Peptides against a protein of PDB entry 2N1D. Designs and how they scored, part 98

Target 1, 169 residues: chain A of PDB entry 2N1D
Amino acid sequence: EVKVKIPEELKPWLVDDWDLITRQKQLFYLPAKKNVDSILEDYANYKKSRGNTDNKEYAVNEVVAGIKEYFNVMLGTQLLYKFERPQYAEILADHPDAPMSQVYGAPHLLRLFVRIGAMLAYTPLDEKSLALLLNYLHDFLKYLAKNSATLFSASDYEVAPPEYHRKAV

## One batch from the design tools (peptide; made by RFdiffusion4, then SolubleMPNN)

Design b1_p21_2_s4 (from b1_p21_2, 7 letters changed)
Fold by OpenDDE base, seed 2:
Structure b1_p21_2_s4 (fold): chain B 169 residues (1-169), chain A 21 residues (1-21)
Amino acid sequence: as target 1 above (169 residues)
Amino acid sequence: SSDELAEMMEEIAEEYEEELE
Protein backbone atom coordinates (compact mmCIF):
# COMPACT_ATOMS: atom_id res chain seq x y z
CA GLU B 1 0.00 0.00 0.00
CA VAL B 2 1.17 3.49 -0.91
CA LYS B 3 0.34 6.15 1.63
CA VAL B 4 0.16 9.81 0.63
CA LYS B 5 0.08 12.04 3.66
CA ILE B 6 -2.18 15.07 3.49
CA PRO B 7 -0.79 18.15 5.24
CA GLU B 8 -2.61 18.94 8.46
CA GLU B 9 -3.40 22.41 7.12
CA LEU B 10 -5.44 20.90 4.30
CA LYS B 11 -7.37 18.27 6.22
CA PRO B 12 -9.89 20.79 7.56
CA TRP B 13 -10.53 21.92 4.01
CA LEU B 14 -11.23 18.38 2.86
CA VAL B 15 -13.83 18.12 5.59
CA ASP B 16 -15.34 21.51 4.76
CA ASP B 17 -15.47 20.65 1.07
CA TRP B 18 -17.21 17.39 1.88
CA ASP B 19 -19.66 19.15 4.18
CA LEU B 20 -20.47 21.92 1.71
CA ILE B 21 -21.48 19.45 -0.94
CA THR B 22 -22.92 16.47 0.88
CA ARG B 23 -24.62 18.20 3.80
CA GLN B 24 -25.20 21.77 2.70
CA LYS B 25 -26.05 20.71 -0.86
CA GLN B 26 -23.78 23.25 -2.50
CA LEU B 27 -21.79 22.94 -5.71
CA PHE B 28 -18.37 24.16 -6.65
CA TYR B 29 -18.73 26.83 -9.32
CA LEU B 30 -17.75 25.47 -12.73
CA PRO B 31 -15.80 26.15 -14.79
CA ALA B 32 -13.32 26.94 -12.06
CA LYS B 33 -11.92 30.45 -11.93
CA LYS B 34 -8.54 28.81 -11.42
CA ASN B 35 -8.48 25.36 -12.96
CA VAL B 36 -6.17 22.44 -12.29
CA ASP B 37 -4.06 23.22 -15.35
CA SER B 38 -3.38 26.70 -14.03
CA ILE B 39 -2.54 25.47 -10.54
CA LEU B 40 -0.07 22.94 -11.91
CA GLU B 41 1.48 25.54 -14.18
CA ASP B 42 1.94 27.90 -11.26
CA TYR B 43 3.59 25.14 -9.29
CA ALA B 44 5.96 24.32 -12.12
CA ASN B 45 6.89 27.97 -12.50
CA TYR B 46 7.37 28.27 -8.77
CA LYS B 47 9.79 25.35 -8.80
CA LYS B 48 11.69 26.85 -11.74
CA SER B 49 12.06 30.16 -9.96
CA ARG B 50 13.82 28.44 -7.08
CA GLY B 51 16.90 27.75 -9.18
CA ASN B 52 16.34 24.18 -10.22
CA THR B 53 18.74 22.54 -12.63
CA ASP B 54 17.61 21.42 -16.05
CA ASN B 55 17.25 17.88 -14.80
CA LYS B 56 15.13 18.92 -11.87
CA GLU B 57 13.00 21.07 -14.12
CA TYR B 58 12.39 18.09 -16.33
CA ALA B 59 11.37 16.01 -13.35
CA VAL B 60 8.92 18.66 -12.16
CA ASN B 61 7.34 18.82 -15.59
CA GLU B 62 6.94 15.07 -15.63
CA VAL B 63 5.33 15.10 -12.21
CA VAL B 64 2.96 17.87 -13.26
CA ALA B 65 2.04 15.92 -16.36
CA GLY B 66 1.46 12.84 -14.25
CA ILE B 67 -0.77 14.61 -11.75
CA LYS B 68 -2.79 16.07 -14.59
CA GLU B 69 -3.21 12.69 -16.21
CA TYR B 70 -4.27 10.98 -13.00
CA PHE B 71 -6.73 13.77 -12.28
CA ASN B 72 -8.31 13.56 -15.70
CA VAL B 73 -8.62 9.80 -15.45
CA MET B 74 -9.90 9.61 -11.90
CA LEU B 75 -12.21 12.62 -11.53
CA GLY B 76 -15.38 11.15 -12.92
CA THR B 77 -15.16 7.79 -11.21
CA GLN B 78 -13.23 8.43 -8.00
CA LEU B 79 -13.28 12.08 -6.97
CA LEU B 80 -16.95 13.11 -7.04
CA TYR B 81 -19.62 12.82 -4.41
CA LYS B 82 -23.02 11.55 -5.46
CA PHE B 83 -24.51 15.03 -5.28
CA GLU B 84 -21.99 16.26 -7.86
CA ARG B 85 -22.84 13.67 -10.52
CA PRO B 86 -25.55 15.69 -12.31
CA GLN B 87 -23.15 18.63 -12.53
CA TYR B 88 -20.48 16.39 -14.00
CA ALA B 89 -22.92 15.00 -16.54
CA GLU B 90 -23.78 18.53 -17.63
CA ILE B 91 -20.10 19.38 -18.00
CA LEU B 92 -19.52 16.31 -20.15
CA ALA B 93 -22.47 17.19 -22.35
CA ASP B 94 -21.38 20.79 -22.81
CA HIS B 95 -17.64 20.11 -23.10
CA PRO B 96 -17.20 16.56 -24.37
CA ASP B 97 -13.61 17.01 -25.54
CA ALA B 98 -12.30 19.18 -22.72
CA PRO B 99 -10.04 17.60 -20.13
CA MET B 100 -11.47 17.94 -16.66
CA SER B 101 -8.25 19.62 -15.54
CA GLN B 102 -9.44 22.63 -17.52
CA VAL B 103 -12.83 22.66 -15.83
CA TYR B 104 -12.33 21.74 -12.19
CA GLY B 105 -10.19 23.46 -9.59
CA ALA B 106 -8.27 23.12 -6.35
CA PRO B 107 -10.83 21.30 -4.18
CA HIS B 108 -11.22 18.43 -6.61
CA LEU B 109 -7.49 18.35 -7.21
CA LEU B 110 -6.92 17.94 -3.50
CA ARG B 111 -9.34 15.03 -3.42
CA LEU B 112 -7.05 13.26 -5.89
CA PHE B 113 -4.39 12.90 -3.24
CA VAL B 114 -6.82 11.16 -0.93
CA ARG B 115 -7.31 8.45 -3.54
CA ILE B 116 -4.11 8.38 -5.58
CA GLY B 117 -2.24 6.16 -3.15
CA ALA B 118 -4.29 3.11 -3.99
CA MET B 119 -3.73 3.70 -7.70
CA LEU B 120 0.02 4.09 -7.28
CA ALA B 121 0.16 0.75 -5.53
CA TYR B 122 -0.65 -0.92 -8.84
CA THR B 123 1.93 0.99 -10.87
CA PRO B 124 5.08 -0.91 -11.86
CA LEU B 125 7.53 1.48 -10.24
CA ASP B 126 10.73 0.47 -8.54
CA GLU B 127 11.32 1.56 -4.99
CA LYS B 128 13.56 4.48 -5.92
CA SER B 129 11.19 5.81 -8.55
CA LEU B 130 8.24 5.50 -6.23
CA ALA B 131 10.06 7.29 -3.44
CA LEU B 132 10.99 10.11 -5.79
CA LEU B 133 7.43 10.41 -7.02
CA LEU B 134 6.08 10.47 -3.49
CA ASN B 135 8.54 13.19 -2.59
CA TYR B 136 7.28 15.34 -5.43
CA LEU B 137 3.66 14.66 -4.54
CA HIS B 138 4.31 15.70 -0.97
CA ASP B 139 6.16 18.75 -2.24
CA PHE B 140 3.17 19.69 -4.34
CA LEU B 141 0.84 19.21 -1.40
CA LYS B 142 3.03 21.52 0.65
CA TYR B 143 2.70 24.05 -2.14
CA LEU B 144 -1.08 23.75 -1.98
CA ALA B 145 -0.98 24.22 1.77
CA LYS B 146 1.20 27.29 1.42
CA ASN B 147 -1.24 28.82 -1.05
CA SER B 148 -4.41 27.50 0.56
CA ALA B 149 -5.79 30.97 1.31
CA THR B 150 -6.03 31.75 -2.39
CA LEU B 151 -6.87 28.26 -3.63
CA PHE B 152 -9.59 27.14 -1.23
CA SER B 153 -12.61 29.24 -0.35
CA ALA B 154 -16.20 28.52 0.55
CA SER B 155 -17.13 31.48 -1.65
CA ASP B 156 -16.35 29.31 -4.66
CA TYR B 157 -19.40 27.24 -3.79
CA GLU B 158 -23.04 28.10 -4.23
CA VAL B 159 -26.33 26.62 -3.17
CA ALA B 160 -27.65 24.27 -5.81
CA PRO B 161 -30.89 25.45 -7.40
CA PRO B 162 -34.14 23.56 -6.83
CA GLU B 163 -33.98 22.17 -10.34
CA TYR B 164 -30.67 20.55 -9.54
CA HIS B 165 -32.03 18.90 -6.42
CA ARG B 166 -34.62 17.12 -8.51
CA LYS B 167 -31.87 15.74 -10.73
CA ALA B 168 -29.76 14.64 -7.80
CA VAL B 169 -32.58 12.62 -6.20
CA SER A 1 -16.32 5.33 -5.95
CA SER A 2 -18.30 8.14 -4.38
CA ASP A 3 -18.98 5.99 -1.36
CA GLU A 4 -15.31 5.26 -0.85
CA LEU A 5 -14.46 8.95 -1.04
CA ALA A 6 -17.17 9.81 1.45
CA GLU A 7 -15.96 7.11 3.81
CA MET A 8 -12.45 8.49 3.59
CA MET A 9 -13.68 11.99 4.39
CA GLU A 10 -15.60 10.66 7.36
CA GLU A 11 -12.43 9.07 8.64
CA ILE A 12 -10.51 12.31 8.16
CA ALA A 13 -13.27 14.22 9.91
CA GLU A 14 -13.20 11.87 12.87
CA GLU A 15 -9.44 12.08 13.13
CA TYR A 16 -9.55 15.85 12.86
CA GLU A 17 -12.10 16.11 15.62
CA GLU A 18 -10.02 13.85 17.81
CA GLU A 19 -6.95 16.00 17.19
CA LEU A 20 -8.84 19.12 18.22
CA GLU A 21 -9.96 17.52 21.50
Scores: peptide ipSAE 0.314, ipTM 0.830, DockQ to the pose 0.817
Fold by OpenDDE base, seed 3:
Structure b1_p21_2_s4 (fold): chain B 169 residues (1-169), chain A 21 residues (1-21)
Amino acid sequence: as target 1 above (169 residues)
Amino acid sequence: SSDELAEMMEEIAEEYEEELE
C-alpha cells in the first residue's frame, strides 16, 4: 500500500472536520469561498515563484492536474460522510456540469489525501514516477499545513437546519 | 465508502486524543 503522510499540523483539522459534520451535524458552506481549483492554482503559483525550471513547472502542473482529477473522481464516492450526501445531491442538481473542484474547498481536499494512497496503489506507475508523485503530494500537503490558518476554519461550517436532518436520515 | 473514511478519522481522533492526555 502507498502511504501518504499527513502533516501533524493537519491531523487535528481532519478530526475537527469529522466532528463538525458527523457529531455536531454541521455542513461545510458550499460553494466554497476558496475552492479546490483556487487552492491548487495558488500552490502552482507558489511553486513557480520559488524559481523552478521549466521542467519543474511542467511537473507541478501535472501534479496539480492529477490532484484535481483524483478529487473530482473521488469526492462523491470516497470523500463524503453520510451526513453530507443530501448536500452533495443538491449540489449535483444545481450544478450538474460543474467539477466538484470548483464547488468544494480545503477540508474535502484534505480528505483526499487520507484516501488517495489506496488509489495510487492500483495506478500503473513505475517506481520512479510514483516516488516523484509522492514527493509532490507531500510537498503540497506541507503547503496546506503552512497555509492552514487561512484554509481551514470552523466558521466555514454551519449547523444543518432541521429539514436537512430529515433528508440525511 | 463513507464508513471507511469515518473509521479512518476515528482512528486519527483516538490517537490525537491520547496525545492530548
Scores: peptide ipSAE 0.314, ipTM 0.829, DockQ to the pose 0.831
Fold by OpenDDE base, seed 1:
Structure b1_p21_2_s4 (fold): chain B 169 residues (1-169), chain A 21 residues (1-21)
Amino acid sequence: as target 1 above (169 residues)
Amino acid sequence: SSDELAEMMEEIAEEYEEELE
């Protein structure tokens, strides 16, 4: 098993996000004002501004690309609560050719890191490469924690209309 | 699956609630 540690600062948000949707029957507003692509781009630029070498810059770009790919693959099947399924269907109808990293935002991206550990366990990486990847993933999570005030807000959610409740059991 | 995600969040929630006590 590969364990990805979530910063303590972000755990309360995971709980709030879960509560907002599953208990309070709210939905995250889509398309996101700040989508996953934008968040990853900001992170990459942040790392570049820190004076990284060419090799480190390349590594950051690969990590960003990897996170994006995992997100796009896992979003529809692994990162949604049942209540969000009708919304996802509407998104697919409205944006059939768009990657979900262009539609969804920080809350769903954070959910990825709750699930990604199991996926990495089956990735053909040697111990050294895996350790390096994990270091970057943790670094990215620390970045999210540092910017949590601008990335995570309950105001990005809204109560689902009655018509939606009929579609979502 | 969606159920697995919910279960994981419930575990985190339980841990968080215990910390608040």
Scores: peptide ipSAE 0.325, ipTM 0.833, DockQ to the pose 0.845
Fold by OpenDDE base, seed 5:
Structure b1_p21_2_s4 (fold): chain B 169 residues (1-169), chain A 21 residues (1-21)
Amino acid sequence: as target 1 above (169 residues)
Amino acid sequence: SSDELAEMMEEIAEEYEEELE
């Protein structure tokens, strides 16, 4: 199994996110004020602004594209708590053709990295390519940690209405 | 799948809470 190390600074956010949803019965406000696409774009621009060569820029773009793809594939089936499923259904109805990376934000993106390791274990990558990918994933996680004050906030959540509770399992 | 996420977060939460204590 491939292990993706989550920065210690971000683990509290994972726990708070989990608590807000599962225990406090809150929901992340959707569509996100800053969606996954925007976060990834900011990261790519951040990397480009640091004087990267064309080859390195290409690699960053590929990593961003990969993260986006994995997020869009895994969000609905792997990255949601049971309480969030009715909200997801509403999102699909309201935004039928929109990728989830345009709807969801930083908390759900961070959840991806808790689960992505198991998926990468079955990805047909050679050892060198996998190591390089992991380095970029860790680099991205460091970026999230650096910007955590602006990306993660309990104020982005709201108490679910009684009507929602009746729909939630 | 999604149940696994909850289980993983519970584990992380327990570990984190233990570190805070």
Scores: peptide ipSAE 0.324, ipTM 0.836, DockQ to the pose 0.879

Design b1_p21_3_s1 (from b1_p21_3, 13 letters changed)
Fold by OpenDDE base, seed 5:
Structure b1_p21_3_s1 (fold): chain B 169 residues (1-169), chain A 21 residues (1-21)
Amino acid sequence: as target 1 above (169 residues)
Amino acid sequence: MLSDEELDAKLAEILAELGKV
């Protein structure tokens, strides 16, 4: 199994996110004010501003593309709590062709890294490539941690209305 | 504030709950 370490700074947020959804019966406001695409773009720009070489810049772009792809593939099947399923169904109905990276935001993106390790275990990567990928994933997670105050907030959630509760049986 | 052990336990629960239909 491939182990992706979540920064200690972000672990409490995962718990808060879980609590907001599963216990407090709240929903993350969709479409996200800052979606996954924009977060990844900001990260890429951040890396470019650090004076990286052209080779490093290319690698960052590839990693960003990869994260986006994984997110879009895994969101619907692996990154949602049961309570969020009706909301996801509504999103699919309203935006059938939109990638979920344009709809969802930081909390769901962070959930990806809880699951991505298992997915990578089934990906045919050589040892060097895997190590490089993991380094970039950890680098990205560090970026999320540095910007956690702006990316993760309980104010982005709202109590689901009674009508929603009836759907979420 | 949760201890490291409590936090890891919650994360395990999160991992188990994600993706359920």
Scores: peptide ipSAE 0.423, ipTM 0.904, DockQ to the pose 0.810
Fold by OpenDDE base, seed 2:
Structure b1_p21_3_s1 (fold): chain B 169 residues (1-169), chain A 21 residues (1-21)
Amino acid sequence: as target 1 above (169 residues)
Amino acid sequence: MLSDEELDAKLAEILAELGKV
C-alpha cells in the first residue's frame, strides 16, 4: 500500500468540505477563482524561487505535470460527492474540451491526495522513483497547508438552489 | 473540535463517499 500522509492542518478542511457539500448542500463555485492550474503554477514558481538547480526545476515541472494529469483523469470518477454530479454534468456540457484543472480549485485538488495513494499502488514505478514522487507529493501538501488561509474558504461555496436539490438527491 | 481518532474516522467516511454516482 502506498500511503500519502495528509498534513494535520488540512484534515479539518477535508471534513469541512465534506460537511459543506453533503450535509449543508452547498456547491463550490465554478469556475474556481483560483483553479488547479494556477495553484500548481504558483507552487512551481515557489520552488524555483528557492534556488533550485536545473535538475530540481525539471523534477518540479514533472511533478506538477503529473499532479495535473492525475487530477484531470480522476476528478470525474473519484473526487466528487454524489451531490456534485449535476454540477459536473453542467460543466462538461458547457465546456466539453476544457481540462478540469482549469475549472476546479483547491478543495477538489486536496481530495486527490485522499485517493491518489491507492492509484499509485498499482502504478509501475520502481522503489526509488516512488519514494521520490512521494517526497514531492508531501512537499506539495506542505505547500498547500502553508497557504491554506488563501486556498481554502467556506466563502467559496454557496447554497444550491431548490431546483438543483431536486435533481441531485 | 474533533479528536485525532474522530478525524481519521471521518476521513474514512470521506474516502468511502467520494466517487459515488
Scores: peptide ipSAE 0.420, ipTM 0.901, DockQ to the pose 0.795
Fold by OpenDDE base, seed 4:
Structure b1_p21_3_s1 (fold): chain B 169 residues (1-169), chain A 21 residues (1-21)
Amino acid sequence: as target 1 above (169 residues)
Amino acid sequence: MLSDEELDAKLAEILAELGKV
């Protein structure tokens, strides 16, 4: 198994996110005020502005594209709690052709990195390529940690209405 | 404040709960 290290700064948020959804029965407000596409764009711009020499080994754009693709593929099947399923169904009905990276935001993006390690274990990447990818994934996570105050907030969640509870069993 | 061990335990629960239908 490929291990993706979650920054210690973000571990408490994952727990808070879990608590908000599963125990407090809240939902992340959708569509996100700042969606995954926007977060990835900001990261790309951030990396390009700093100018790293290792970008020639694994381009920032490729990293962003990869994260986006994994997110869009995995969101519906891997990154939702049971309580969020009705919300997801509504999103699909309202936005059938929209990638989920345009709908969901930072909390769900962070959840990707809880699951992505297992997926990467089955990729046909050679050792060097995998190491480079992992380095960029960790770099991106560090970016999320650095910007956690603006990206992760309980105020982006709302109490699910009673009618939602009835269908979210 | 949760300890590192407590956080890791919760993350294990999160991993187990994600993706459930």
Scores: peptide ipSAE 0.422, ipTM 0.903, DockQ to the pose 0.818
Fold by OpenDDE base, seed 3:
Structure b1_p21_3_s1 (fold): chain B 169 residues (1-169), chain A 21 residues (1-21)
Amino acid sequence: as target 1 above (169 residues)
Amino acid sequence: MLSDEELDAKLAEILAELGKV
């Protein structure tokens, strides 16, 4: 198992996100106002503005690309609560070729880091490469924590309509 | 406000519920 530590600042949000969906029967508004692609782009630009070397910049871009790929692969199978399944099905029907990183936003991206450790355990990375990757993942999570006030808000959720409830539960 | 133990317990529930069909 590969352990990815979630910043303490973001753990309460994961619980709030869980509560909004599973207990309050709300849905994250899709398409996201700020999607995963834009969040990752902002992070990459942030790292570049901090004066990274060319090699480090390359590494950041690789990490961003990797996070995006993992998100797009894992969203539908590992990052949704049962209540969100009908919404996801609707998204797939309406936008079959759109990567989910262009549809979903920060809350679902954060969920990735709850699951990504298990996926990384199956990747053929050597110890040094894995350590480097983990460092960047933690760095990215720190970035999310630093910007949590703008990235995570209950106002981005809405109560699901009655007709949705009938097909979701 | 949740204690660290309560928070970890909730995170365990989250981990268990994510991905369910």
Scores: peptide ipSAE 0.419, ipTM 0.903, DockQ to the pose 0.778

Design b1_p21_3_s2 (from b1_p21_3, 9 letters changed)
Fold by OpenDDE base, seed 2:
Structure b1_p21_3_s2 (fold): chain B 169 residues (1-169), chain A 21 residues (1-21)
Amino acid sequence: as target 1 above (169 residues)
Amino acid sequence: MLSDEEYEEKLEEILKELGSV
């Protein structure tokens, strides 16, 4: 088992996110004002600005690419609550060729790190490579925590319309 | 208030809903 630790600052958000969707019957506004691609780009640029060597820059880019890939693969099957599925279906119908990293934002990206550990357990990585990857993932999560005030807000959610409720039953 | 352990348990319970169909 691979354990990805969620920063303490973000754990309450996961509960709030769940509450907004499942109990308050709200939906995250899509397409996201700040999508996953943009968040990852900002992170990469942030790391570059801190004086990384060429090798470290390459590693960051690879990690960003990996996170994006995992997100795009896992979003539909592992990162949605039941109430969000009609919205997801609409997105797929309207944007069949768009990666979900261009549609969804920070809350769903954070959900990835709740589930990614199980996926990494099946990845054939040696201990050193896995440790390095985990370090970068934790580093990224720390970045999310540091910028949580701008990335995670209940104002990015809205009450689902009545017609949506009929689809979600 | 929940202890750290109780909080984690509650979080895990809630997060089991992810991926639900």
Scores: peptide ipSAE 0.277, ipTM 0.841, DockQ to the pose 0.654
Fold by OpenDDE base, seed 5:
Structure b1_p21_3_s2 (fold): chain B 169 residues (1-169), chain A 21 residues (1-21)
Amino acid sequence: as target 1 above (169 residues)
Amino acid sequence: MLSDEEYEEKLEEILKELGSV
């Protein structure tokens, strides 16, 4: 199994995120004020602003595209708690053609990196390519950690209404 | 504050709960 290391600064947030949803019965406000697409775009621009060559810029763009694709594929099946399922169903109904990277935000994006390692274990990449990919993923995670104060906040969650509780098994 | 061990244990729990239907 491929292990993706989560920065120590972000581990407490994963617990807080879990608590907000599962125990406090809150929901992340959707559509996100800053969605996954925007976060990835900011990261790409951040990397470009640091004097990257064309080749390095290309690599960053490919990584961003990959993260986006993995997120969109995995969100509905692997990145939601049970309590979030009704909300997800509503999102699908309201935004049938929108990728989830345009709807969800940083907390759910971070959850991706908890699960992506297992998926990468079955990806047909050679050892060198996998190592390079992991380096970029860790670089992105460091970016999230650096910007955690603006990306991760309990104020982005809200208490689910009683009607929602009745739908959430 | 949770200890490092407690965080790791909770993360394992999170792994089990994510994706549940």
Scores: peptide ipSAE 0.295, ipTM 0.857, DockQ to the pose 0.788
Fold by OpenDDE base, seed 1:
Structure b1_p21_3_s2 (fold): chain B 169 residues (1-169), chain A 21 residues (1-21)
Amino acid sequence: as target 1 above (169 residues)
Amino acid sequence: MLSDEEYEEKLEEILKELGSV
């Protein structure tokens, strides 16, 4: 098992996100004002501004690309609550060729890190490479925690209309 | 306010519910 530790600052948000969707029957507003692609781009630029060497810059780009790929693969099957399924179907109909990293935002991206550990356990990486990857993933999570005030807000959710409730039974 | 242990338990529940159909 590969364990990805979620920063303590973000654990309460995962609970709030769960509560907003499952108990309060709200939906995250889509398309996101700040999508996953933009968040990853901001992270990459942040790392570049810290004076990284060419090799470190390359590594950051690879990590960003990897996170994006995992997100796009896992969103529809691993990162949604049952209540969000009708919304996802609408997104697929409206944006059939768009990667989900261009539609969804920070809350769903954070959910990825709850699941990604299990996926990494089956990835053919040696111990050294895996340790390096985990370090970057934790670094990215710390970045999310540092910017949590701008990335995570209940105001990005809205109450689903009554007609939606009928579809989500 | 939830304790650290309560948060961990809730995270386990979240893990089970994510991906549900």
Scores: peptide ipSAE 0.285, ipTM 0.852, DockQ to the pose 0.783
Fold by OpenDDE base, seed 3:
Order: sequence, then structure tokens, then C-alpha cells
Structure b1_p21_3_s2 (fold): chain B 169 residues (1-169), chain A 21 residues (1-21)
Amino acid sequence: as target 1 above (169 residues)
Amino acid sequence: MLSDEEYEEKLEEILKELGSV
């Protein structure tokens, strides 16, 4: 199995996120004020500002595209708690053609990295390509950790109304 | 901050619950 290391700064957030949703019955406010697309764009721009070569810039863009694709594929099936299903259904009904990377934000993006390792294990990548990808994924996670104060906040969640609880059964 | 053991235990719970229908 491919192990994706979560930065220490973000490990508590995964637990807090779980607690907010599953135990406190809150929902992340959607559409996100800062969606996955925006986060990835900021990361790409951050990397460009660091003086990357053309080849490095290309690699960053490919990684960003890959993360976006994985997120959009996995969100609905692998990155939601049961309590979030009615919300997801509402999003699909209201925005049937919108990629989820334009709707969801940092907390759900972080969840991707909890699951992506298993997916990568079944991806036909040679060792060199996989190592390179992992390096970029870890680099991106470090970026998330560095910006965690602005990306992860319990204030982005709200208590689900009683009518939602009835749908979430 | 959670200890490594506490984190891993909770992570296992998270992994079990994510994707639930």
C-alpha cells in the first residue's frame, strides 16, 4: 500500500472534522467560500513564485490536475460521512454539472489524502513516477498545513437543522 | 495534540466511516 503521510498540524483537524460532522451533527457550509479549485490554484501560484523551471511548473500543473481529478472522482463515493449524504444530494440536484472541486473545500480535500494512498496502489505507475507524485502530494499537504489557519476552521460548519436530521436517517 | 496511537486509532474509525451510505 502507498502511504501518504499527513502533516502533524493537520492530524487533529481530521479528528475535529469527523467530530463536527458525525458527533456534533454539523455540516460544512456549501458551496465553500474557498473551494478545492481555488486552493489548488493558490498552491500552483505559490510554487511558481518559488522560481520553478518550466519543467517543474509543468509537473506542478499536472499534479494539481491529478489531485483535482481524484477529488472529483472520489468525493461522492469515498470522502463523505453518512450524515453528509443528503447535503451531497442537494448539491447534485442544484448543480448537476458542476465538478465537486468547485463546491467543496479544504476539509473534504484533506479527506482525499486519507484515501488516495489506496487508490495510488492500484494505479499503473512505475516506481520513479510514483515517488515523484508522492513528493508532490506531500509538498501539497505541507502547503495545506502551512495555511491551515485560513483553510480549516470550525466556523465553516453549522449545525444542521432538524429537518435535515430527518433526511439523514 | 493526539499521540500517534490515539491518532491512528481515530484514523481507523474515520476510514471506516468515510464513504458510508
Scores: peptide ipSAE 0.301, ipTM 0.861, DockQ to the pose 0.760

Design b1_p21_3_s3 (from b1_p21_3, 10 letters changed)
Fold by OpenDDE base, seed 5:
Structure b1_p21_3_s3 (fold): chain B 169 residues (1-169), chain A 21 residues (1-21)
Amino acid sequence: as target 1 above (169 residues)
Amino acid sequence: SLSDEELEEKLKEILEELGKV
């Protein structure tokens, strides 16, 4: 299994996110005010503003595209807690053709990096390519950590209504 | 705040709970 290292400053957030959903029975507000697409776009623009060459810009775009694709593939099957399933079902009904990267936000994006390592283990990448990819993923995670104050907040969650609790049981 | 050991334990639980239907 490939290990993707989560920045230490983001690990507590993963626990807070878990607690908000599973113990406090809250839901992340959807559609996200700042969705995954927007976060990735901001990252790409951030990298471009740092004086990257054309080649580096291309690589960043490829990484962004890859992260988006992985997120959209994995969200429904690997990145949700059981309590979030009814909400996900509603999202699918309301937005049947929308990629989940346009609906969900930073907390769920961060969850991707908890699971992506296992997926990468099955990807036919040579050692050099895998190392390069991991470097980019870690770079992105550092970006999330740098912007954590604006990306991760308990105020983006709300208590699920009683009728939702009945569905989630 | 959680200790490093407690944090890692919780992260393991999170990893196991994600994706459950």
Scores: peptide ipSAE 0.487, ipTM 0.915, DockQ to the pose 0.782
Fold by OpenDDE base, seed 4:
Structure b1_p21_3_s3 (fold): chain B 169 residues (1-169), chain A 21 residues (1-21)
Amino acid sequence: as target 1 above (169 residues)
Amino acid sequence: SLSDEELEEKLKEILEELGKV
């Protein structure tokens, strides 16, 4: 299998996120104050500011586009806990044509990297291309780790209202 | 804080729980 290594700094957050949703019955506030699109844009700009060549800039843009696409495809089927399903349904009803990368934020984006490895295992990428992609994914994860204090916060979650609990049965 | 072993165990649970309907 293709293994995407999660930075040690972010592993505790994945557990906290899991706990907030599954045990504390909270929901990430949607639409996200800082959505996936903006996070990826910030990353791209960050990489560009670090003295990248045009070719490297192009590569970063491709990676960003790829991450966005994978996120938008996988969010609804791979990246939600059961308790979040009613919220997702409401989002789809209210914003049927909106990419989920414009709605969801950092916690769900991080969840992508928990699952993306399995998806990449079936992609028709040669060894070199896969290695390059993995390097960029790891680089992005390091970026998330570096900015974790601002991107991942329990204050972005809220206790689900009683009516939601009825829907989540 | 969780030990490294406990953390990895929780991450395995997360992997199993994500995507469930």
Scores: peptide ipSAE 0.493, ipTM 0.916, DockQ to the pose 0.776
Fold by OpenDDE base, seed 3:
Structure b1_p21_3_s3 (fold): chain B 169 residues (1-169), chain A 21 residues (1-21)
Amino acid sequence: as target 1 above (169 residues)
Amino acid sequence: SLSDEELEEKLKEILEELGKV
């Protein structure tokens, strides 16, 4: 098992996110005002601004690309609560060719890191490569934690209408 | 505010519920 540590600052948000969706029957507003692509871009720019060698910059870009790819692959199968399925179906119907990283935002991106460890356990990475990847993933999570006030807000959710509730249960 | 133990318990529930259809 590959263990990805979630920052303590973000653990309560995961619970709030869960509660908003599953208990309060709310939905994250889509398309996200700040999508996964933009969050990753901001992170990359943040890393560049802090001064990196060419090699480190390359590594950041690869990590960003990897996170995006994993997110796009895993969103529909790994990162949604049951209540969100009708919304996802609507998104697919309306935007069949759009990567989910352009639709979804920070809350769903954070969910990726709850599940990504299991996926990484089956990737053909040696110990050194895996350790390096984990370091960057943790670095990115720290970035999310640092910017949590702007990335995670219950105001980005809205109560699902009755017609949605009927088809979601 | 949840205790550390309660928080970890909820996180386990989250892990189990994600991806369900």
Scores: peptide ipSAE 0.494, ipTM 0.916, DockQ to the pose 0.778
Fold by OpenDDE base, seed 2:
Structure b1_p21_3_s3 (fold): chain B 169 residues (1-169), chain A 21 residues (1-21)
Amino acid sequence: as target 1 above (169 residues)
Amino acid sequence: SLSDEELEEKLKEILEELGKV
């Protein structure tokens, strides 16, 4: 198994996120005020502003594209708690062709990195390529940690209405 | 606040709960 290390600064947030959803029966507000696409764009621009060479810029763009693709593939099957399923179904019904990276935000994006390691284990990458990819993923996670105050907030959640609670549990 | 050990245990639980239907 490929192990992706979550920054220590973000581990408590994963627990808070879990608590908000599963125990407090809250839902992340959708569509996200700042969606995954926007977060990835900001990261790419951040990396470009640091004076990267053309080759490095290309690599960042590829990593961003890869993260987006993995997120869109994995969100529905890997990154939701049971309580969030009705919300997801509603999103699919209302926006059947919208990529989830345009709907969901930072908390769900962070959950990707909890599960992505298992997916990478099945990806045919040589050792050097895998190491490079992991470095970029860790770099992105560090970026999330640096911007955690603006990306992760309990105020982005709200208590689900009673009718939702009845159908979700 | 959670200890490091409690945090890691909770993260394992999170890993298991994600994706359940």
Scores: peptide ipSAE 0.486, ipTM 0.914, DockQ to the pose 0.770

